# Designs tried in a protein design run: peptides against a protein of PDB entry 5OK6. Part 45

Target 1, 215 residues: chain A of PDB entry 5OK6
Amino acid sequence: ELPGLDSQWRQIENGESGRERPLRAGESWFLVEKHWYKQWEAYVQGGDQDSSTFPGCINNATLFQDEINWRLKEGLVEGEDYVLLPAAAWHYLVSWYGLEHGQPPIERKVIELPNIQKVEVYPVELLLVRHNDLGKSHTVQFSHTDSIGLVLRTARERFLVEPQEDTRLWAKNSEGSLDRLYDTHITVLDAALETGQLIIMETRKKDGTWPSAQL

## One batch from the design tools (peptide; made by RFdiffusion4, then SolubleMPNN)

Design b2_p13_5_s3 (from b2_p13_5, 5 letters changed)
Fold by OpenDDE base, seed 5:
Structure b2_p13_5_s3 (fold): chain B 215 residues (1-215), chain A 13 residues (1-13)
Amino acid sequence: as target 1 above (215 residues)
Amino acid sequence: KPSLEEILAASKS
């Protein structure tokens, strides 16, 4: 059952539990398409529950690039294309109005950057490959706050690398050359890794030499 | 800086 319009507004737009609440690292937030949200605002501010301004089901269709992987379009801007709601507020809206059939929620995590907390709308999708077989890739999503060490561990896991095998990472740069990721303690952000970037895992040879050292 | 092709070539040798 839909609560009263004033109650809806207070539940969603308040500074304690709603849209205006502080970001907390690790929490889930959800994207809502801006036009739908504005329609909802107009409805609840209008004071008439029977108004023709009823927003209907949440429909985020315009935010998606595809309906297969449900990837977001590039270049979406908060406040222009979407609003961010904390999990509780999102679930209230979904319970009240529904979500368009077949659409998944657009869930994102709050990350902590050096000076700010931010909802990470666009995690980094890296293309992981082995140095000896570029035809077998794994696309893996990482946070900008994830370490290069995590990228390396993930690559090892995906390629079923044995614990005794020594591995290291290279990133293909914009010039087409490879940059060695020496420091595994820096973040994906610090390394300036981008979505679609090729990350090459090099495995040390049994003789103790690196394939790249023979160049 | 090595190229991808160079690393691949070295891995096959």
Scores: peptide ipSAE 0.053, ipTM 0.744, DockQ to the pose 0.562
Fold by OpenDDE base, seed 2:
Structure b2_p13_5_s3 (fold): chain B 215 residues (1-215), chain A 13 residues (1-13)
Amino acid sequence: as target 1 above (215 residues)
Amino acid sequence: KPSLEEILAASKS
């Protein structure tokens, strides 16, 4: 059942729990397609529940570049293409209006950057491979704030590396050469890793030598 | 390389 229009507006737009609330690291926020949101605003501000301005079901279709992996289109801009809502507000809207059948919610996390909290709309997608089989990749999403250590652990998990096996990472750079990721404590951002970048996990040989030392 | 500025520009601050 839809609540009163004024109640909807207050619930979604209020500064305490709505769209304008402060960001907190680790919280989930959701993208809502801008035209739908503007239609909703017009509906609730109109004061007539029987108005032709009823927004209908939330439909984020225009934000997606594909319906397989549900990747966002590149270059989307807040306030132009979408609005960001805190989890509570998103769930209210979905409860009231529904979400288009088959569409996943576009959930994103608040991350803490050196001087600002930000909703990370575009996390980094890395192509993880093993040094001995570059043709078999795992695409994994990481935050810019994730450590290289987490990337390494994730690669080990995806490739079912046993705990006793020693591994290290290389990143393929824009010049096509390989840069070794020596410091595992720096972030994905600090390492300047990018979406689509190839990350090679090298596994130490049983003889204690590294495969790359023979290249 | 996405600059810190590019990350800052695309999302809520």
Scores: peptide ipSAE 0.030, ipTM 0.545, DockQ to the pose 0.021
Fold by OpenDDE base, seed 3:
Structure b2_p13_5_s3 (fold): chain B 215 residues (1-215), chain A 13 residues (1-13)
Amino acid sequence: as target 1 above (215 residues)
Amino acid sequence: KPSLEEILAASKS
């Protein structure tokens, strides 16, 4: 059963718990396609539940570039292509109207940047490989706020590196050369790492030498 | 290379 139109509006647009609520780091927000959201606004503001302005099921199809891995299209803009809702508001809308069959929710996290909170719509997908087997990659998603140290730990875990083995990272740059990620305390953003970028984990030899030192 | 500005402009703040 759908709540009253005024109740729907208050739940979704409430400044304390709705669309206009303050961002808090680590919270989940969801993307809603802009046309659907505008149709919903018109419906609940119209005052007639039986009106022809009923929005139907949430359909974010136009936001996806593919239906295989459900990646977002590049260059989407808030307020033009989509609206961001906090988890509570999203779940209300889904419970009231449903989500298009087989379509996943577009969940994103609030991240803390210097002096600002932001919903990270486009996290970074890195291709993790070992220096001795560049053909076996693991794609892993990271926040721009994640440290290079976390990327290294994640690579070690994915490749089952023993605690006693020493490892370090290289990033393949746009020129095709390799840049050492020396500082593990900087973020993915600070290192300017990009989606689809190859990150090479080098493992130190038992003799204490690095494989790259012989190149 | 997304600039910090591009990241900041792309979503709710």
Scores: peptide ipSAE 0.043, ipTM 0.642, DockQ to the pose 0.021
Fold by OpenDDE base, seed 1:
Structure b2_p13_5_s3 (fold): chain B 215 residues (1-215), chain A 13 residues (1-13)
Amino acid sequence: as target 1 above (215 residues)
Amino acid sequence: KPSLEEILAASKS
């Protein structure tokens, strides 16, 4: 059953878990397609529950690039294409109106940047490969705030590298050359890594030499 | 800086 229209508005916009609440690192927020949200606003502000302005179920179809992997379209803009709601507000709307059948929620995390908190709508998707088998890639999603050390650990795990094996990372740059990721303590953001970028994990040989040093 | 092709060559050795 739907709550009263004024109660819905207060809960979603002005509540303790409303749209305007402060961002907190690690919390989940959800994208809602802007047209649906504006229709909902018009409905609850109209004061008539039987109004023709009823928004129906949440439909984020226009935000998705595909219905297979449910990737977001590139270049979506907050306040133009979508609004962000905290988890509690999202779950209220879903419980009241439903979500379009088959669509997953668009969940994103708040990240801490040097001077601001931000909902990370577009995490970085890296193509992880081994130096000796560039044809087998693993696409893995990382936060811009994740360390290069985490990227390396993730690559080691995906390729089932033994603990005693020594490994290091290279990033393919826009010129097609390789930049070594020496500092594992800097972030993906600091390293300026981008979605679709190839990251090569080099494994040290048993003789103690690096494959790249034989060039 | 090594190229991708150079790394490929090194991996084949």
Scores: peptide ipSAE 0.019, ipTM 0.537, DockQ to the pose 0.635

Design b2_p13_5_s4 (from b2_p13_5, 5 letters changed)
Fold by OpenDDE base, seed 5:
Structure b2_p13_5_s4 (fold): chain B 215 residues (1-215), chain A 13 residues (1-13)
Amino acid sequence: as target 1 above (215 residues)
Amino acid sequence: KPTEEQILAASKA
């Protein structure tokens, strides 16, 4: 059942629990397609529940580049293409208007950057490979705030590396050469890793030498 | 800095 129009506006747009609430690291926020949201604003601000401005169900179709993986289009801009809502506000809108059949919610996390909280709309998708089989990749999403250590652990897990095997990471740079990721405590952001970047996991040989040491 | 091909070649040796 739809609440009163004023109640809808207050629930979604307020500064305490709605769109204007402070960002908190680890919280989930949701993307809403901008045109739908503007239609909703016009509807609730119009004061007539029977108005032709009724927005219908939430439809984020224009934000997706595909309906297989439900990946977002590149280059979407907050306030132009979408609006961000906290989980509570999103769930209210979905309960009131519904979500287009078959579409998943676009859930994103608030991350803590050095000087700001931000909803991470585009996590980093890395291509993880082994040094001896560059043709077999695992695409894995990481936060910009994740450590290189987490990337390494994730690569080890995906490739079923035994605990006794030593591994290290290389990143393919824009010049086509490999940069050694020495410091595992820095973040994906600090290492300037980007979506689509190839990350090579090198495994130490049984003789204690590294494959790359023969170069 | 090594290339992908160099690391792959070293792995096979």
Scores: peptide ipSAE 0.045, ipTM 0.749, DockQ to the pose 0.561
Fold by OpenDDE base, seed 1:
Structure b2_p13_5_s4 (fold): chain B 215 residues (1-215), chain A 13 residues (1-13)
Amino acid sequence: as target 1 above (215 residues)
Amino acid sequence: KPTEEQILAASKA
């Protein structure tokens, strides 16, 4: 059953878990398509529950580029294409109006950047490969706040590298050459890694030499 | 700086 219209507005916009509440690192927020949200605003502000302005179920179809992997379209802008809601507010709206059949929620995390919290709508998708088999890639998502050390650990796990094997990373740059990722303590953001970028994991040879040292 | 192709070539040697 739908709450009263004023109660809905207060819960979603002005509640302790409302749209304007402070961002906290690690919390989940959800995207809502802008036109649906504006229709909902008009409905609850109109004061008539039987109004023709009823928004119907949440439909985020226009935010997706595909219905297979449910990947977001590139270049979506907050306040223009979508609204961000905290988890509690999202779950209220879903419980009241429903979500379009078959659509997954668009969940994103708050990340801590220098001097600001932000909902990370577009995490970085890296193409992980081994130096000796560049044709077999693993696409893995990382936060901009994840360390290069995490990227390395993830690559080792995906390629089933044994604990005793020594490995290091190279990033393919825009010039087509490879940059060594020496510092594993810096973030993906600090390393300026981008979606679609190729990351090569090099494994040390049993003789103690690196494959790239012979170049 | 090595290229992708150079690392691949070194890996096969």
Scores: peptide ipSAE 0.031, ipTM 0.697, DockQ to the pose 0.608
Fold by OpenDDE base, seed 2:
Structure b2_p13_5_s4 (fold): chain B 215 residues (1-215), chain A 13 residues (1-13)
Amino acid sequence: as target 1 above (215 residues)
Amino acid sequence: KPTEEQILAASKA
């Protein structure tokens, strides 16, 4: 059932539980296409439930680059292209108006950065490969707040590396050379890793030497 | 710093 227009406005825009609520690390927020949201605002502010301003179902189609992987377009800007809603507010809108058939929700997490919380709209996608087979990659998404240690563990898991095998990471830099990721405790952000960057997992030889040591 | 090609070459050796 669709609530009264004033009730909808209060529920979605309420500073305690709505769009203006404080960000908390680990919470889920959802993207809503800006034009739809503005249409909804006009509808509920108009005070006429039978108005021609009815927004219809939520349609985020313009935010997606593709309908296969449901990747977001690059360069989307909060307040211009989309609004961010807390999970509760998103679920209310979906329950009231529906979501376009076949579209997934655009769920993102709040991350804690050194001086700010933000919704991480664009996590980092890394290309993971083995040093001996650069042609077989695994694309894996990471938060900017994830550690290099997590990247290494993830690479080991994807490549089915045995626990006794020793491994380390190299990142391909903008110059085409490889930078060794020595510190596994720093974050993806601190290591300045970027989407599409090649990360090479090197496996130690049985003789205890590293393949790269012969360079 | 090694190149990608150098690492690959060293792995085949």
Scores: peptide ipSAE 0.039, ipTM 0.743, DockQ to the pose 0.575
Fold by OpenDDE base, seed 4:
Structure b2_p13_5_s4 (fold): chain B 215 residues (1-215), chain A 13 residues (1-13)
Amino acid sequence: as target 1 above (215 residues)
Amino acid sequence: KPTEEQILAASKA
């Protein structure tokens, strides 16, 4: 059952548990399509529960570029295309109005960047490949806050690299050359890795030499 | 078929 309109507004827009609450690293937030949210605002502000401004079920269809992988469209802007709600507020709205059939929630994590907390709407999608088979990629999402070490571990896992095999990473740069990712302790952000970037995992030869050393 | 080294070389060039 729908709560009273004023109660809905207070529950969703408040600064403690609603839209205006401070961001906390590691917490989940959810995207809500802007037009739906504005319709909801108009509805609850109108004071008439039977108003023609009833928003209906949450529909984020316009935020998705596909209904297969449910990937977000590129270039979406907070406040223009969507609003962000903390998990509690999102779940209230879904409970009250429902979510469009078949659509997954758009859940994102708060990350801590050097000077700010941010909901990471666009994690970095890297194309992981082996040095000897650049045509077989694993697309994996990473946070900007994830370490290069995690990228390396993930690559090793995806390619079923044996524990005794030594591996290292290269990033293909905008010029088409390979930059070695020497420091595994820096973040994806610090390494300036971008979505769609090719990351090459090089495996050390049994003779102890690196394939790239002959180049 | 290109060698592993050749593939890497091509990726660096």
Scores: peptide ipSAE 0.040, ipTM 0.727, DockQ to the pose 0.179

Design b2_p13_6_s1 (from b2_p13_6, 8 letters changed)
Fold by OpenDDE base, seed 2:
Structure b2_p13_6_s1 (fold): chain B 215 residues (1-215), chain A 13 residues (1-13)
Amino acid sequence: as target 1 above (215 residues)
Amino acid sequence: KPLVSDFEKLAAL
């Protein structure tokens, strides 16, 4: 059953789980398409439950670039294209109005940056390859706050690298050259890695030499 | 030898 309009407004806007609450690292937030949210605001502020302003089911279709992988469009802007809601607020709205059939929720995580928390709407998608087999790639999402060490471990796992094998990463830069990712303790952000960037895992030879040392 | 060639190909991509 739908709560009273004032109760809906308070729960979503001003409640302990309202959209204006402080971000907390690791929490899930959800994107809601801006026009739907504005329609909901108009409905609950109008004070008439029988109003023609009823928003209907949540429909985020305009935020997606594809309905196969449900990837977001690039360049979406908070407050213009979507609003961010805490998990509890999102779940309330979904329970009250429903979500468009077959459409997944757009869940994102709060990340901790040096001076700010933010909802990471666009995690970095890296193209992981081995130095000796470019035909086998793995696209993997990482947070900007993930370490290069995690990228390396993930690459090792995806390529089934044995624990005794020594590996290191290279990133293909915008100039087409390869930059070594020497420091595994820096973040994806610190390394300035971008979505679609090719990351090459080099495996050390059995003789103890690196393939790249022969270039 | 083939591994070096592959890496060179990567650097040239």
Scores: peptide ipSAE 0.027, ipTM 0.670, DockQ to the pose 0.166
Fold by OpenDDE base, seed 4:
Structure b2_p13_6_s1 (fold): chain B 215 residues (1-215), chain A 13 residues (1-13)
Amino acid sequence: as target 1 above (215 residues)
Amino acid sequence: KPLVSDFEKLAAL
């Protein structure tokens, strides 16, 4: 059963627990397609539960570039294409109206940037490869706040690198050259890594030399 | 030989 319209509005737009509540790092927020949300706003503000403005099921179809991997379209803008809701508000809306059949929720995390909390709608998708087999990539998403050390650990795990093997990372830059990721403590953001960027894991040879030292 | 070629190819892309 749907709550009263005023109750819905208060629950979703409440400044303490709703859409306008402060962001907290590590929390989950959800994207709602803007037109649906505006339709819902019009419905609950209209004061008539039987209004023709009933929004129906949440449908985020227009936010997805594909229905296979459920990747978001590039260049979506908050307030124009979607609204962000905290987990509690999202779950209320889903409970009240449902989510379109087969669509996953679009869950994102709040991250802490140097001077701001932000819902990270677009994590950095990196193409991880080994230096000796560029044809086998692992596409992995990382937060901008993740360390290069995490990228390296993730690459080692994906490629089943043995603990005794020494590895290091290179990033292919926009000029096509390779930049060595020396500092593993800096973030993906600090390293200016971008979505679609090729990250090469180099494995040290048994003789103690690096493959790249032959260049 | 192949490994150097892979890096060279990467740097030349």
Scores: peptide ipSAE 0.033, ipTM 0.695, DockQ to the pose 0.141
Fold by OpenDDE base, seed 5:
Structure b2_p13_6_s1 (fold): chain B 215 residues (1-215), chain A 13 residues (1-13)
Amino acid sequence: as target 1 above (215 residues)
Amino acid sequence: KPLVSDFEKLAAL
């Protein structure tokens, strides 16, 4: 049974626990398609539970570019295409109205950037490869706040690199040349890494030389 | 700075 319309409004739009609550790093937030949300607003603000403005099930279909990996369309804008709700508010709406059958929730994390918290709607997808086999890639998602050190560790893990093997990273730049990622303590954001960017893991030779030193 | 093609050449060795 749906709660009273005023109770729904207060639960979802509340500044302490609802849509307007402060962002906290590590918390989960969820995307809701804007037209559905506006229909819900009209319904609960109308004050009539029997109104023809009933929004029905949450349907985020227009936010997805595919129904295989459930990837978001590029260039979606908060407040235009979707709204962001904290986990509690999202779960209330899902419990009241349901979610379209087979459609996953669009969960995202709050990250802490310099001087701001933000829901990271678009994490960075990097193409990880080895210098000696560019044809075998692993696509891995990273936060903008993840360190280059984490990218390197992840690459080592995905390629089953032995602990005694030394590795380092190169990023393919827009000019098609390679930039060495020297500082492993900087973030993905600081390194200006972008979705779809090729990251090459170079493995040191047994003689102590680097393959790239012969170029 | 090495080109990606240089690493491809290394992979072929």
Scores: peptide ipSAE 0.031, ipTM 0.664, DockQ to the pose 0.813
Fold by OpenDDE base, seed 3:
Structure b2_p13_6_s1 (fold): chain B 215 residues (1-215), chain A 13 residues (1-13)
Amino acid sequence: as target 1 above (215 residues)
Amino acid sequence: KPLVSDFEKLAAL
């Protein structure tokens, strides 16, 4: 049974535990399509539970680019295309109204940036390749807060690199040149890595020379 | 050798 309209409003919109509550690193937040959310707001503010303004089940279909991979469309804007809700508020809405059949929840994590917390709606998808076999790629998702060291470890794991093999990363920049990722302690954000960017793992030769040193 | 060509191709893309 649905709670009273005023109770729904307070539960979802309260500044302490609702939509407006402070972000905390590591917490899960969920995207809700903006038109549905506005319909819900109108419904609960109208004061009539039997109103024709009933929002129905949550339907995020317009936020997805496809129903195969359930990836978000590019360029979605908070407050225009979607609203962010903390996990508790999301679960309340789903329990009250349901979620469209077959749609996954759009869960995202709060990350800690140097001066702010942010819900990371768009993690960075990197295209990982080996310097000697560009035809074999692995697309891997990373947080902006992940280190270059993690990217390197992930590349080594995906390509089954032996522990004794020495490796390093290069990023293809917007100019088409290769920038070496020297500092493995900086983040993906600090390195200005972007979704779709090609990351090349170079493996050191048995003679101790680097393949790139011959360029 | 092919390694140089691969980096050159990467830089030329």
Scores: peptide ipSAE 0.033, ipTM 0.710, DockQ to the pose 0.141

Design b2_p13_6_s2 (from b2_p13_6, 9 letters changed)
Fold by OpenDDE base, seed 1:
Structure b2_p13_6_s2 (fold): chain B 215 residues (1-215), chain A 13 residues (1-13)
Amino acid sequence: as target 1 above (215 residues)
Amino acid sequence: MARVEGFAELAAR
């Protein structure tokens, strides 16, 4: 059963626990399609639960590029295409109005950037490959705040590299050349890595030489 | 991003 309209507004919009609450790193926030949210606002602001402005179930269809992998469309803008709600507020709305059948929630994490917290709507998707087989890739998502070291560890895991084997990373840049990722302590953001970028894991040979040294 | 056939070719650019 739906709570009173004023109660709904307070639960979702209040500055302490609602939409305007401070962002905290690691917390989950959810995207809600802007038109639906505006309709909900009109409904609860109207003061009549029987109003024709009833928003119906949450429908984020217009935010998705596809219904297979449920990828977001590129270039979505907060406040124009969607609003962000903290987990508690999202779950309230879902419980009250429902979510369109078959649609997954659009959950995103708060990340810590040098000056601000931000909900990371678009994590970086990297194409991980081995130096000796560029045709076999693993697409893996990373936060902009993840270290290059994590990218390397992830690549090692995906390609089943043994602990005793030594590996290092190269990134294909926009010019088509390869840049060595020497510093594994910097972040994906610091390295300016982008979605769709090719990351090459080089494995040291048993003789102690690197394949790239023979190029 | 376009792929090349091999590591050597990519690294030579």
Scores: peptide ipSAE 0.049, ipTM 0.729, DockQ to the pose 0.200
Fold by OpenDDE base, seed 3:
Structure b2_p13_6_s2 (fold): chain B 215 residues (1-215), chain A 13 residues (1-13)
Amino acid sequence: as target 1 above (215 residues)
Amino acid sequence: MARVEGFAELAAR
């Protein structure tokens, strides 16, 4: 059952616990397509629950690039293409209006950056490969706040590298050359890694030499 | 051999 219009507005828009509340690291927030949200605003602000401005089910179809992997379109902008809602507010709206059949919620996490909390709408998807077989890749998603060390550990795990084997990472840069990721303590953000970027895991030879040293 | 060539090619750029 739909709450009263004023109650809906207060629940979703109040500055303390609604859309405008402070971000907290680790929380889940959800994307709502902007036009739907504006329609909802018009509906609840109109004061007539029986009006023709009823927004219907939440439909985020225009935010997705495909309905197979449900990836977001690139270049979406908060406030223009979508609105971010905290989990509680999202779930209220879904309970009141429903979500378009078959669509998954667009859930994203709040991350802690040096001077700001941010909902990470676009985590980084890296293509992980081994130096000796560039044709076999693992696509893995990382937060901008994840360390290069985590990327390396993840690569080792995906390629079933034995603990005694020594490995290091290279990133293919925008110029097409390779930059070695020396510092494993910096973040994906610090290293300026981007979605679709090729990350090469190099494994040290049994003789103690690195394959790249011979290049 | 051929698989290592890819790495070498990338590193040489």
Scores: peptide ipSAE 0.046, ipTM 0.729, DockQ to the pose 0.151
Fold by OpenDDE base, seed 5:
Structure b2_p13_6_s2 (fold): chain B 215 residues (1-215), chain A 13 residues (1-13)
Amino acid sequence: as target 1 above (215 residues)
Amino acid sequence: MARVEGFAELAAR
């Protein structure tokens, strides 16, 4: 059941709990396709619940590049392609209008960057491989705020590396060369890692030498 | 960051 139009506007647009609320790190926000949202605005601002401006169910289809992994299209822009809503506001809209059948919500997290919070719409998807088998990769999503140490731990876990085995990371750069990720305390952002980038986990040899040292 | 040339070839083997 739809609440009154004024109530809808207050729940979604207010500065305390709605679209304009402050970002807090770790919280979930959701993307809403811009045209749908504008239609909703027109509907609730029109003051007539029986208006032909009724927006119908939320449909984010145009934001997706595929319906298999439900990946977002590249280059989407807030305010042009989509609007961000906090979880509470999103759930209200879904409860009122529904979500297109089979379509998942587009949930994203607020992250803390130096001197700013933002909703991380595009986390980094890295291709993790072992130095001796580039053909077997694990695609793993990371936040820009995640440390290289976390990337390394994740790689170790995915490849079932034993605790006694020593490992380190390399990133394939745009020139095709490998850059060693020496500092595991820096973030994915600091390391300028990008989606689709190959990250190679090198495992130390039993003799204590590194495979890369033989080059 | 230090680059290691040839490691990519080694890794591909």
Scores: peptide ipSAE 0.042, ipTM 0.730, DockQ to the pose 0.332
Fold by OpenDDE base, seed 4:
Structure b2_p13_6_s2 (fold): chain B 215 residues (1-215), chain A 13 residues (1-13)
Amino acid sequence: as target 1 above (215 residues)
Amino acid sequence: MARVEGFAELAAR
């Protein structure tokens, strides 16, 4: 059952637990399509539960580019295309109004950047490949705050690399050449890795030489 | 038949 309109407003918009609450690293936030949210605002501000401004179920369809992988459209802007709600507020809205059937929630994490907390709406999607088989990729999402070391470990896991095998990473740059990712302690952001970028995992040969050394 | 670009080709650029 829907709570009172004033109660809805307070629970969703209050500064302590609602939309305006401080971001905390690691917490989950959710995207809500802007037009729906504005309709909801109008509804609860109208003071009439029977108003024609009733927003109906949450429908984020316009935020998705596909209904297979449920990828977000590129270039969405907070405040224009969507609003961000903390998990508690999101769950309240879903419980009150429902979510469009079959549509997944758009959950994102708060990340800690050097000078700001931000909901990472667009994690970096990297194409991981092995040096000797560029045609077989694993697409994996990483936070901008994830280390290159994590990317490497993830690549090793996806390709079932044995512990005794030595590996390192290269990134294909915009010019089509390869940049060696020497420092595994820097972040994806620091390395300026971008969505869709090819990351090549090179495996050391049994003779102790690197394939790239033969180039 | 089209061939996938190899590591050597990428590194040579």
Scores: peptide ipSAE 0.056, ipTM 0.734, DockQ to the pose 0.156

